Peptides against a protein of PDB entry 4ASU. Designs and how they scored, part 279

Target 1, 270 residues: chain A of PDB entry 4ASU
Amino acid sequence: ATLKDITRRLKSIKNIQKITKSMKMVAAAKYARAERELKPARVYGVGSLALYEKADIKTPEDKKKHLIIGVSSDRGLCGAIHSSVAKQMKSEAANLAAAGKEVKIIGVGDKIRSILHRTHSDQFLVTFKEVGRRPPTFGDASVIALELLNSGYEFDEGSIIFNRFRSVISYKTEEKPIFSLDTISSAESMSIYDDIDADVLRNYQEYSLANIIYYSLKESTTSEQSARMTAMDNASKNASEMIDKLTLTFNRTRQAVITKELIEIISGAA
Target 2, 83 residues: chain B of PDB entry 4ASU
Amino acid sequence: FTFASPTQVFFNSANVRQVDVPTQTGAFGILAAHVPTLQVLRPGLVVVHAEDGTTSKYFVSSGSVTVNADSSVQLLAEEAVTL

## One batch from the design tools (peptide; made by RFdiffusion4, then SolubleMPNN)

Design b2_p26_6_s3 (from b2_p26_6, 8 letters changed)
Fold by OpenDDE base, seed 1:
Structure b2_p26_6_s3 (fold): chain B 270 residues (1-270), chain C 83 residues (1-83), chain A 26 residues (1-26)
Amino acid sequence: as target 1 above (270 residues)
Amino acid sequence: as target 2 above (83 residues)
Amino acid sequence: IKLPVDEALLAEEEALEERVRAEVEA
């Protein structure tokens, strides 16, 4: 490589380093906010799941329709956030298909669609875009829930797949169950619950779905921002190392050029 | 007893004496060992009676309340404010 | 279906992402 080539590359990498540092700071600010907002959201979300955990709702084996909701965002540069969710969605879809279930997919975030479109396009019911551009609100979750309920797809059981936040350096992709109104109403374990009419149960289910979606969005957002912060930090460090290496190469190359020129002068071959 | 909105937690796994909730079918009190039930909230007043006799009042917009067989209660409001 | 967007924050982030992409591809 010529001195000019090395210099050009050095300049490019230095620019990348500056940009990734800036992105790290932006991600850090968003992470801090997301983490604060996740605290109440987690209590709220875990509370919404309590019924399903305690009632041990099971779907009859003869029921075949299963819905998978994958939760991520539209934005990249956040490590394995999207691929992790997509991987688990694929695994779940394959397992369900092997069990003779019909699988439909909802993608929350354009990245899910981007990853799964080629292999699972026929299974997608709907995709939600413009995710990750602002902190998710309960209103957003309600919109998603309503769209699902109005989609006309009569699923029996479903799952929502998202990244649960563990720490600034750790997340875990996990799954939570969602159930249709019919599945809940027909569950034997629900017999102990008193004074539940059809209208109440329907409304309850709508809230439950919105609650779970909201929870998943908050977990996902916090995980994503932390992962982006880490990714940008790593990119900055990698850039720094590369700059050091290229600088050494530059210096060595420069010395070689000078030496060659001196030899030519001394030898009279120039 | 857990009482939360999406943005705020009022009670987290707390022990309370009684919770009065506004439901679509009417207001009712949740006591210890209340039978399991599900209900949807209407806009109205929530009153929490603590074991020490303290009473707290809240306004809620909508949401759900769950009473489980293990006596756990989840009051989840879309919006709630302390009064 | 499109969800509501915070335009100001989005614009800044998208600009940064684009710059990174451009430099990596160059």
Scores: peptide ipSAE 0.030, ipTM 0.865, DockQ to the pose 0.273; fails the geometry check
Fold by OpenDDE base, seed 5:
Structure b2_p26_6_s3 (fold): chain B 270 residues (1-270), chain C 83 residues (1-83), chain A 26 residues (1-26)
Amino acid sequence: as target 1 above (270 residues)
Amino acid sequence: as target 2 above (83 residues)
Amino acid sequence: IKLPVDEALLAEEEALEERVRAEVEA
């Protein structure tokens, strides 16, 4: 490698390092906000899931339509955030297919579609884009919920798959159940609940779905920003190490060139 | 008793004496050992009666309330403010 | 389906991402 080649590479890596440092700071700011906003969102979301846990709602085995909602974002450079969700989606889809279920997929965030397009394109109902550029709001979740409910796909049971935030260095891909109105209304375990008006139940289910989606978005966002911060930090450190290595190589190469030139001068003077 | 909005938590697994909620079917008072039910909130006042006799009032826009067989209650409002 | 977007923030982030991609591909 010539001195020019090394210099060019050094310049490139230094530029990358600068950008990754900047991105780290941005991710850190977004993470701090996301974590703060996740606290109430978690209580809210867990509260919405309480019914399903306590009522032990089960879908009859003869019901075949299953919906998978994968929650991620549009933006990369966040480690395994997207691939983790996609992996879980693939696993769940395969298991359901093996059980004779029909599987449809909704992707929240373009990255889900990007990863699964080749293998699962025919199973996608809809992909929501422009995810991850701003903190998710309950309004966003409501839009997603409404679109799902109006999609015309009459699923019996569903799964929402997202990254649950654990800590700044840890997340876990989790699955939570989604039930259709029909499944809830027909569940034997719901018999202990007082006579619930059908309209009330419908509205309740709409809120529940929006609540769960909102919760998943908040968990996902917090996980993503944390992962991005870590990824950018790692990238910056790796760049720094490479810069040091290349600098040493540059210095050695330069010395070799100088030595060669000196020998040539001495040999020519001889 | 859990009472939260997407952005704020008012009660988290707290023990309360009574919660009055505005539902589409009318005002609903949740007491201890209330029968399990699901309701949808209408815009109105939520009144929480604590065990110590204190009363707190909140305005909610919409949402849901769940009373479970184990006496747990989830009041989830889209928007809520303390009064 | 597109969710609401903060255009200013989006533009900034996309610019940063593009710069990273450009440098990695160089």
Scores: peptide ipSAE 0.026, ipTM 0.869, DockQ to the pose 0.270; fails the geometry check
Fold by OpenDDE base, seed 3:
Structure b2_p26_6_s3 (fold): chain B 270 residues (1-270), chain C 83 residues (1-83), chain A 26 residues (1-26)
Amino acid sequence: as target 1 above (270 residues)
Amino acid sequence: as target 2 above (83 residues)
Amino acid sequence: IKLPVDEALLAEEEALEERVRAEVEA
């Protein structure tokens, strides 16, 4: 490589390093906010899931319609955030298909669609875009829940798949159940609950769905921002190491060029 | 007893004596060992009676309340403010 | 379906992402 080539490469890597450092700072700010907002959201979301855990609601084996909601975002450069969710969605879809179930998919975030569209396009009901460009609100979750309920797809049970935040350096892809109104109403375990009006139960289910979606969005956002921060930090460090290596190469090459020129002058071969 | 909104937690797995909630079918009080039930909140006043005799008041917009067989209660409001 | 966007913050982030992509491809 010529001195010019090395210099060009050094300049490029230095520019990348500056950009990745800037992106790290932006991600760090978003992470700090997301983590603060996740605390109450987690209590709220886990509270909403309590009924399903305690009542041990099960879908009868003869029921075949299953809905998978994958939660991520539109934005890249965040490590394995999107691929992790997509991988679990694929696994779940395959398992359900093997069990003779009909599977439909909702993608929250364009990255889910980009990964799964080629292989699962026929199973997609809807994809929500413009996710991850601002902190998610309960209003956003309500919109998603409403669209699901109005989609016309009468699922029996479903799952929402998202990255749960563990720490600044760790997340885990998890699944939580969602149930249709009919499944909840017909569940034997619900018999212990006092006479519940059908309209009340419907409204309750709508809130529950919105609550769970909101919770998943908050977990996903926090996980994503932390992962992006880590990814950008790693990129910056890698760039630094490469700069050091190229600088050494530059110095060696420069010395070689100088030596060659001196020899040519002395020998008269110039 | 858990009472929260999407943005704020008021009670997290706390022990309380009684919670009065406004529901679409009417206001009712949740006591210890209340029968399991599900209700939807209407806009109105929530009153939490602590074991020490203190009373806290909240205004809620909408939401749900769950009373489970194990006596756990989840009060989840879309919006709530301390009064 | 599109959700609401904070345009000001988004524009800055997208510009940074584009610059990163340009340098990596280069």
Scores: peptide ipSAE 0.026, ipTM 0.873, DockQ to the pose 0.269; fails the geometry check
Fold by OpenDDE base, seed 4:
Structure b2_p26_6_s3 (fold): chain B 270 residues (1-270), chain C 83 residues (1-83), chain A 26 residues (1-26)
Amino acid sequence: as target 1 above (270 residues)
Amino acid sequence: as target 2 above (83 residues)
Amino acid sequence: IKLPVDEALLAEEEALEERVRAEVEA
C-alpha cells in the first residue's frame, strides 16, 4: 500500500470513529430515557399479561390461524437485535407450519420485512414503518392494535416476539401470546370469570392487545438502544485499534520510502 | 394489587383493603377474595383503601381491571392522575 | 403503515447512520 492509500484509509477510519462515538452518545441518551420509561411500561405490560398466565388460556388444536408479530425497528447498527427477532419468528413460523397451522406475520419495523421478505413475503399482512425514530407511545401501540384488528385476518392465537431488556449488556428474545376474542371467550379456564358482557370482553381484549404491543415496543426500544450503544462502542474501539495499526504501517512505509530515497541519492541512481 | 398507566405506577403488587373502580357496567368495590372478573373502566374515580386506613383517589380516563382467582388485581388505566 | 416520527431526532440519527455507511463502503 502506498502512503497515499494508507493516509486515505486512516482518514476514513478516523471519521468512522468520530461518527461511532457520536452515535454511542446518542444511543446512550436514548437508552437512559428508554430504561426510565420501561419501568412503568413493564409493570403495565406484565399486568396485562397476568390474565393469560393465570387463566392458562389455551387455543384448541383445531384452530389453525396463527399470527406472529415481530417487534423491532427500522434502524440498523444495533448488533443482533433484528436478527434475533427474525430468527425466532422463522423458528416459530416453521414450527407452526409443521403443526398444520396457517401463519401470518406482522412486522413492526422495516427491518423485519427486510430480513424476511424473500422467504416469508407471502405471509406478511402488514409492516409498520418509521419505528425507532422516537420513543414509542401508547398511541403508537393503539394504532398497531387497531390495524391488526382491522386487518381482516381472524387469527385464533398469536405470538408477539420482541427483545426483552435484561441489562445494559443483555437482552433476550421472548414470545408472548396474543389471543383472539373468540379464543378468550371460549376458553374453559375463563369460566371462573363470570358475568362478563361480550362488549366488555371485546373492549378488554382491545386494551390487552394495545397493552402488550406497547410493552413489547418499550422492551424492544430499550434493548435496541442498549445494543446500539454497545455496538458503537465496539466499533469505536475497533477503529482505534485499526488506526494504531495503520499508523504503524504508515510510519514503516514512510521510513522505507525515505530509506529508498536516501539510497538512491547516495548511489546516484536518482 | 397493581395499578398502573403506561407511564406511571401507582401500586405494584401491593396489599390493599379495597379498591373502588368506575366500570362501564357500574362502579364496584374490589375486596379481598372478590370473585374473578374482567371489567373495562369508564372515566371516573378510583379510590384505593390501604390497609393502614389511608385512602387515595385517582381519576382515570379508561382502561381495564382484572380480578383473578388468586385475588390478584390488575388495574390498568390508559391515563391516571392522583387527585 | 407509517407511525408518527419525531423528525428532528430521526434526521440526526439517519444522517449519522448514512455517514457511517458511506465510510464503511468507502
Scores: peptide ipSAE 0.028, ipTM 0.871, DockQ to the pose 0.273; fails the geometry check

Design b2_p26_6_s4 (from b2_p26_6, 8 letters changed)
Fold by OpenDDE base, seed 2:
Structure b2_p26_6_s4 (fold): chain B 270 residues (1-270), chain C 83 residues (1-83), chain A 26 residues (1-26)
Amino acid sequence: as target 1 above (270 residues)
Amino acid sequence: as target 2 above (83 residues)
Amino acid sequence: ITLPVNEELLEEEEELEKKVKEEVEK
């Protein structure tokens, strides 16, 4: 490589390093906020799932309609955040299809669509875009829940798939159940909950859906920002190492060029 | 007893004596060994009676309340403030 | 379906992402 080539590459990598470092700082700030806001959201969301866990809601095998909600965002440069969710969605969809279930998909975040659209386009009901640009609100979750409920797709049960935050260096892709009103109302285990008005149950289910979506968004956001911070840090470190290597190469090459020029001058061969 | 909004936790798996909740079907008190039920909150006052006799009041906008067979209670409000 | 966007915070991050992509593709 010529000195010019090395110099150009050095400049490019230095620019990348600067950008990735900046992105790391931005992600760090967003992560700190997300983590703080996740604490109450987790209590809230886990609380909303308590009924389903305690009542052991089960969908009869004869029920065939299954909904998968994948939660991520629109933004890249966050490691395996999106691919992890998409992978689990694919696996779940395949398993359900093999079991004779009808599967429909909702994508929260454009990245899910980008990954799955080619292979699962016919299964997509809707994709929500503009996710990940701002912290998710309960209002956002409510909008998603409302659109789902108004979609006309009468699912029996569903799965919401998202990345649960563990630590700054760890997340886990998880699945939580979604149940239709009919499934909840017909569940034998719900018999202990006496005298529940149908309208009350409907409203309750709407809140439950919004709650779990909100929870998933908060977990996803925190995981994403943390992963982005890590990814950008790694990118910056890799860039630094490459800069060092190229700098050494540059210096060596420069010395060789100078030596060659000196020899040419001394020898009169130029 | 768990009482939370999306942005704030008031109680997390706490032991309380009684919780009064405003529901669409009417206000009711949740005591120990209350019958399992599901209710939707209406705008109103939540009153939490602690075991030590302390009473705290909250205003809630909407949400849900769940009383389970194991006596666990989840009060989930869309918005809630301490009064 | 598009969710409400806070435009100001979006532009800076998108610009950074764009810059990274541009530099990686060069």
Scores: peptide ipSAE 0.031, ipTM 0.881, DockQ to the pose 0.270; fails the geometry check
Fold by OpenDDE base, seed 5:
Structure b2_p26_6_s4 (fold): chain B 270 residues (1-270), chain C 83 residues (1-83), chain A 26 residues (1-26)
Amino acid sequence: as target 1 above (270 residues)
Amino acid sequence: as target 2 above (83 residues)
Amino acid sequence: ITLPVNEELLEEEEELEKKVKEEVEK
């Protein structure tokens, strides 16, 4: 490599390092906010899921329509955040298909669609875009819930797949159940709740869905920002190491050039 | 008893004496061993009666309340403020 | 479906991402 080539590469890597460092700081700020907002959101969301856990709602085997909601965002540079969700979605879809179920997919965040479009395009109902640029709100979750309920797809059961935040260095892709109104209403374990007005149950289910979606968005966002912070830190460190290596190479190459020139001068003077 | 909004937690698995909730079907008091029920909240006042006799008041906009067979209660409001 | 977005925050992050992509492609 010529001195010119090395210099060009050094400049490029230094620029990358500056950008990744800046992105790390931005991600850190967003992570701090997301983590704070996740605390109440988790209590809220887990509280909403409590009914399903206690009621042990089961979908009859004859019901074949299954919905998969994958939760991520539109933005990259966050490690395996999107691929992890997509992998779990693929696995779940394959398992459901093997069981003879019909599978439809909703993507929250454009990255899910980007990853799964080639193999699962026909299974997509809707994709929500512009996810991850601002902290998710309950309003956002309500919009998603409403769209799902109005989609016309009469699923029997569903799965919402998202990254649950564990720590700044760890997340886990998890699945939570989504149940249709009909499935809830027909569940034997819900008999103790049978005196509930149909309109009340419908409204309750709408809130439940919005609550779970909101929870998943908050978990996903916190996981994503943490992962991005880590990814950008790693990128910055890798860039630093490369800069050091290239600098050494530059110095060696420069010395070689000087030595060659000196030899040429000495040999030409003889 | 759990009482939360998306942005704030008021009670998390707490023991309370009674919770008065405003529902679309009417306001009712949730006591110990209340029958299991699902309700939706209407805008109104939530009153939490603690075991020590203290009373806390909250305004809620909407949401849901779940009373389970195991006496656990989840009050989940879209918006809630302390009064 | 597009969710509501704060355009200003979007622009700043998109600019950073664009810069990273541009530098990686050089």
Scores: peptide ipSAE 0.071, ipTM 0.891, DockQ to the pose 0.272; fails the geometry check
Fold by OpenDDE base, seed 1:
Structure b2_p26_6_s4 (fold): chain B 270 residues (1-270), chain C 83 residues (1-83), chain A 26 residues (1-26)
Amino acid sequence: as target 1 above (270 residues)
Amino acid sequence: as target 2 above (83 residues)
Amino acid sequence: ITLPVNEELLEEEEELEKKVKEEVEK
């Protein structure tokens, strides 16, 4: 490589390093906010899931319609955030298909669609875009829930797949169940609950779905921002190492050029 | 007893004596060992009676309340404010 | 379906992402 080539590459890597450092700081600020907002959201969401855990709701084997909701965002440069969700969605879809279930998919965030479009395009009901540009609100979750309920797809059971935040350096892709009104109303374990009006139960389920979606969005957002911060830090460090290596190469190449020129002068070939 | 909105937690696995909730079918009090039930909240007042006799009042917009067989209660409001 | 976007925070991040992509592709 010529000195000119090395210099060009050095400049490019230095620019990348500057950008990744800036992105790290932005991600850090967003992470701090997301983590604060996740605290109440987690209590709220876990509270909503309590019924399903305590009632141990099961879907009859003869019921075949299953919905998978994958939660991520539209934005990249956040490590394995999107691929982890997509991987689990694929695994779940394959397992359900092997069990003779019909599977439909909803993607929250465009990245899910981008990853799964080639292999699962026929299974997608809807994709929600413009996710990850702002902190998710309960209103957003309500819109998603309403769209699902009005989609015309009468699922029996579903799964919501998202990244749960553990720490600034750790997240885990998890699955939580969602159930249709019919599945809940027909569950034997629900018999212990006092006579519940059908309209009340319907409204309750609408809230439950919105609550769970909201919770998943908050977990996903926090995980994403932390992962992005880490990814940008790693990129900055990698760039620094490469700069050091290229600088050494530059110095060696320069010395070689000088030596060659001196030899040419001494030999009279110049 | 858990009482939360999407943005704020008021009670997290707390022990309370009684919770009065506004539901679409009417206001009712949740006592210890209340029978399991599901209800939807209407806009109105929530009154929490603590074991020490302290009473706290809240206004809620909508949401749900769950009383489970294990006596756990989840009051989840879309919006809630302390009064 | 497109969710509502808060435009102010998005522009700076999108610009940075674009710059990173451009530099990686060069």
Scores: peptide ipSAE 0.038, ipTM 0.877, DockQ to the pose 0.275; fails the geometry check
Fold by OpenDDE base, seed 4:
Structure b2_p26_6_s4 (fold): chain B 270 residues (1-270), chain C 83 residues (1-83), chain A 26 residues (1-26)
Amino acid sequence: as target 1 above (270 residues)
Amino acid sequence: as target 2 above (83 residues)
Amino acid sequence: ITLPVNEELLEEEEELEKKVKEEVEK
């Protein structure tokens, strides 16, 4: 490589380093906000899931329609955030298929579609885009819930797969159940909830779905921003190391050029 | 007793004496060992009676309330404000 | 389906991401 080539590469990597540092700071700010907003969202979401945990809702084996909702975003540069969700979606889809169930997929965030398009395109019902540009709102969750309910796919049971935030350095891809109105209404364990009006139960389930989606979005966002912060930090460090290596190469190359020139001068061969 | 909106937590696994909730079927009071029920909130007033005798009032827009067999209660409002 | 985009688009992050991609692809 010529000195010019090395210099060009150095400049490029230095620019990358600058950008990744900036992105780290932006991600850090977004992470801090996301974490603050996750606290109430978690209480809210876990509260919504409490019924399913307490009632131990089981889907009858004869029910075959299963919905998988994968939650991520449109934005990259966040490590394994998207691939982790997609991997678990694939695993779940395969397991369900092996059990003889029909599987449909909803992607929240374009990255899910991007990863799964080749292998699971026929299973996708809908993909929600423009995810990750702003913090998710309950309104967003409601829109997703409404579109899901209006999709015409009458699922019996569902799985929402998302990254649960653990700490600034850790997330875990998890699955939470989603149940259809029919599944809830027919569950034996729900018998203790007697005399529930059908309309009330329907509305309740609509809220439940929106609540769970909202929760998943908040967990996902927090995890994503944290992961992005880490990824950008790592990128910045890697860039630094590369800069050091290239600088050494530059210096060696420069010395070689100088030596060559000196030899040419001394030898009169120029 | 858990009472939260998407953005704010008012009570988290708290022990309360009574919670009055506005539901589509009517307002009712949730006491200890209340029968399990699921309800949808209508816009109205939530009144929380704490064990220490304090009473707190909230306005809620909509949401759900769950009373479980284990006496756990989840009041989840779309929007809620302290009055 | 595209979710509603509120104007608070941190245009800055998208610009940075674009710049990173551009530099990595060079």
Scores: peptide ipSAE 0.128, ipTM 0.895, DockQ to the pose 0.281; fails the geometry check

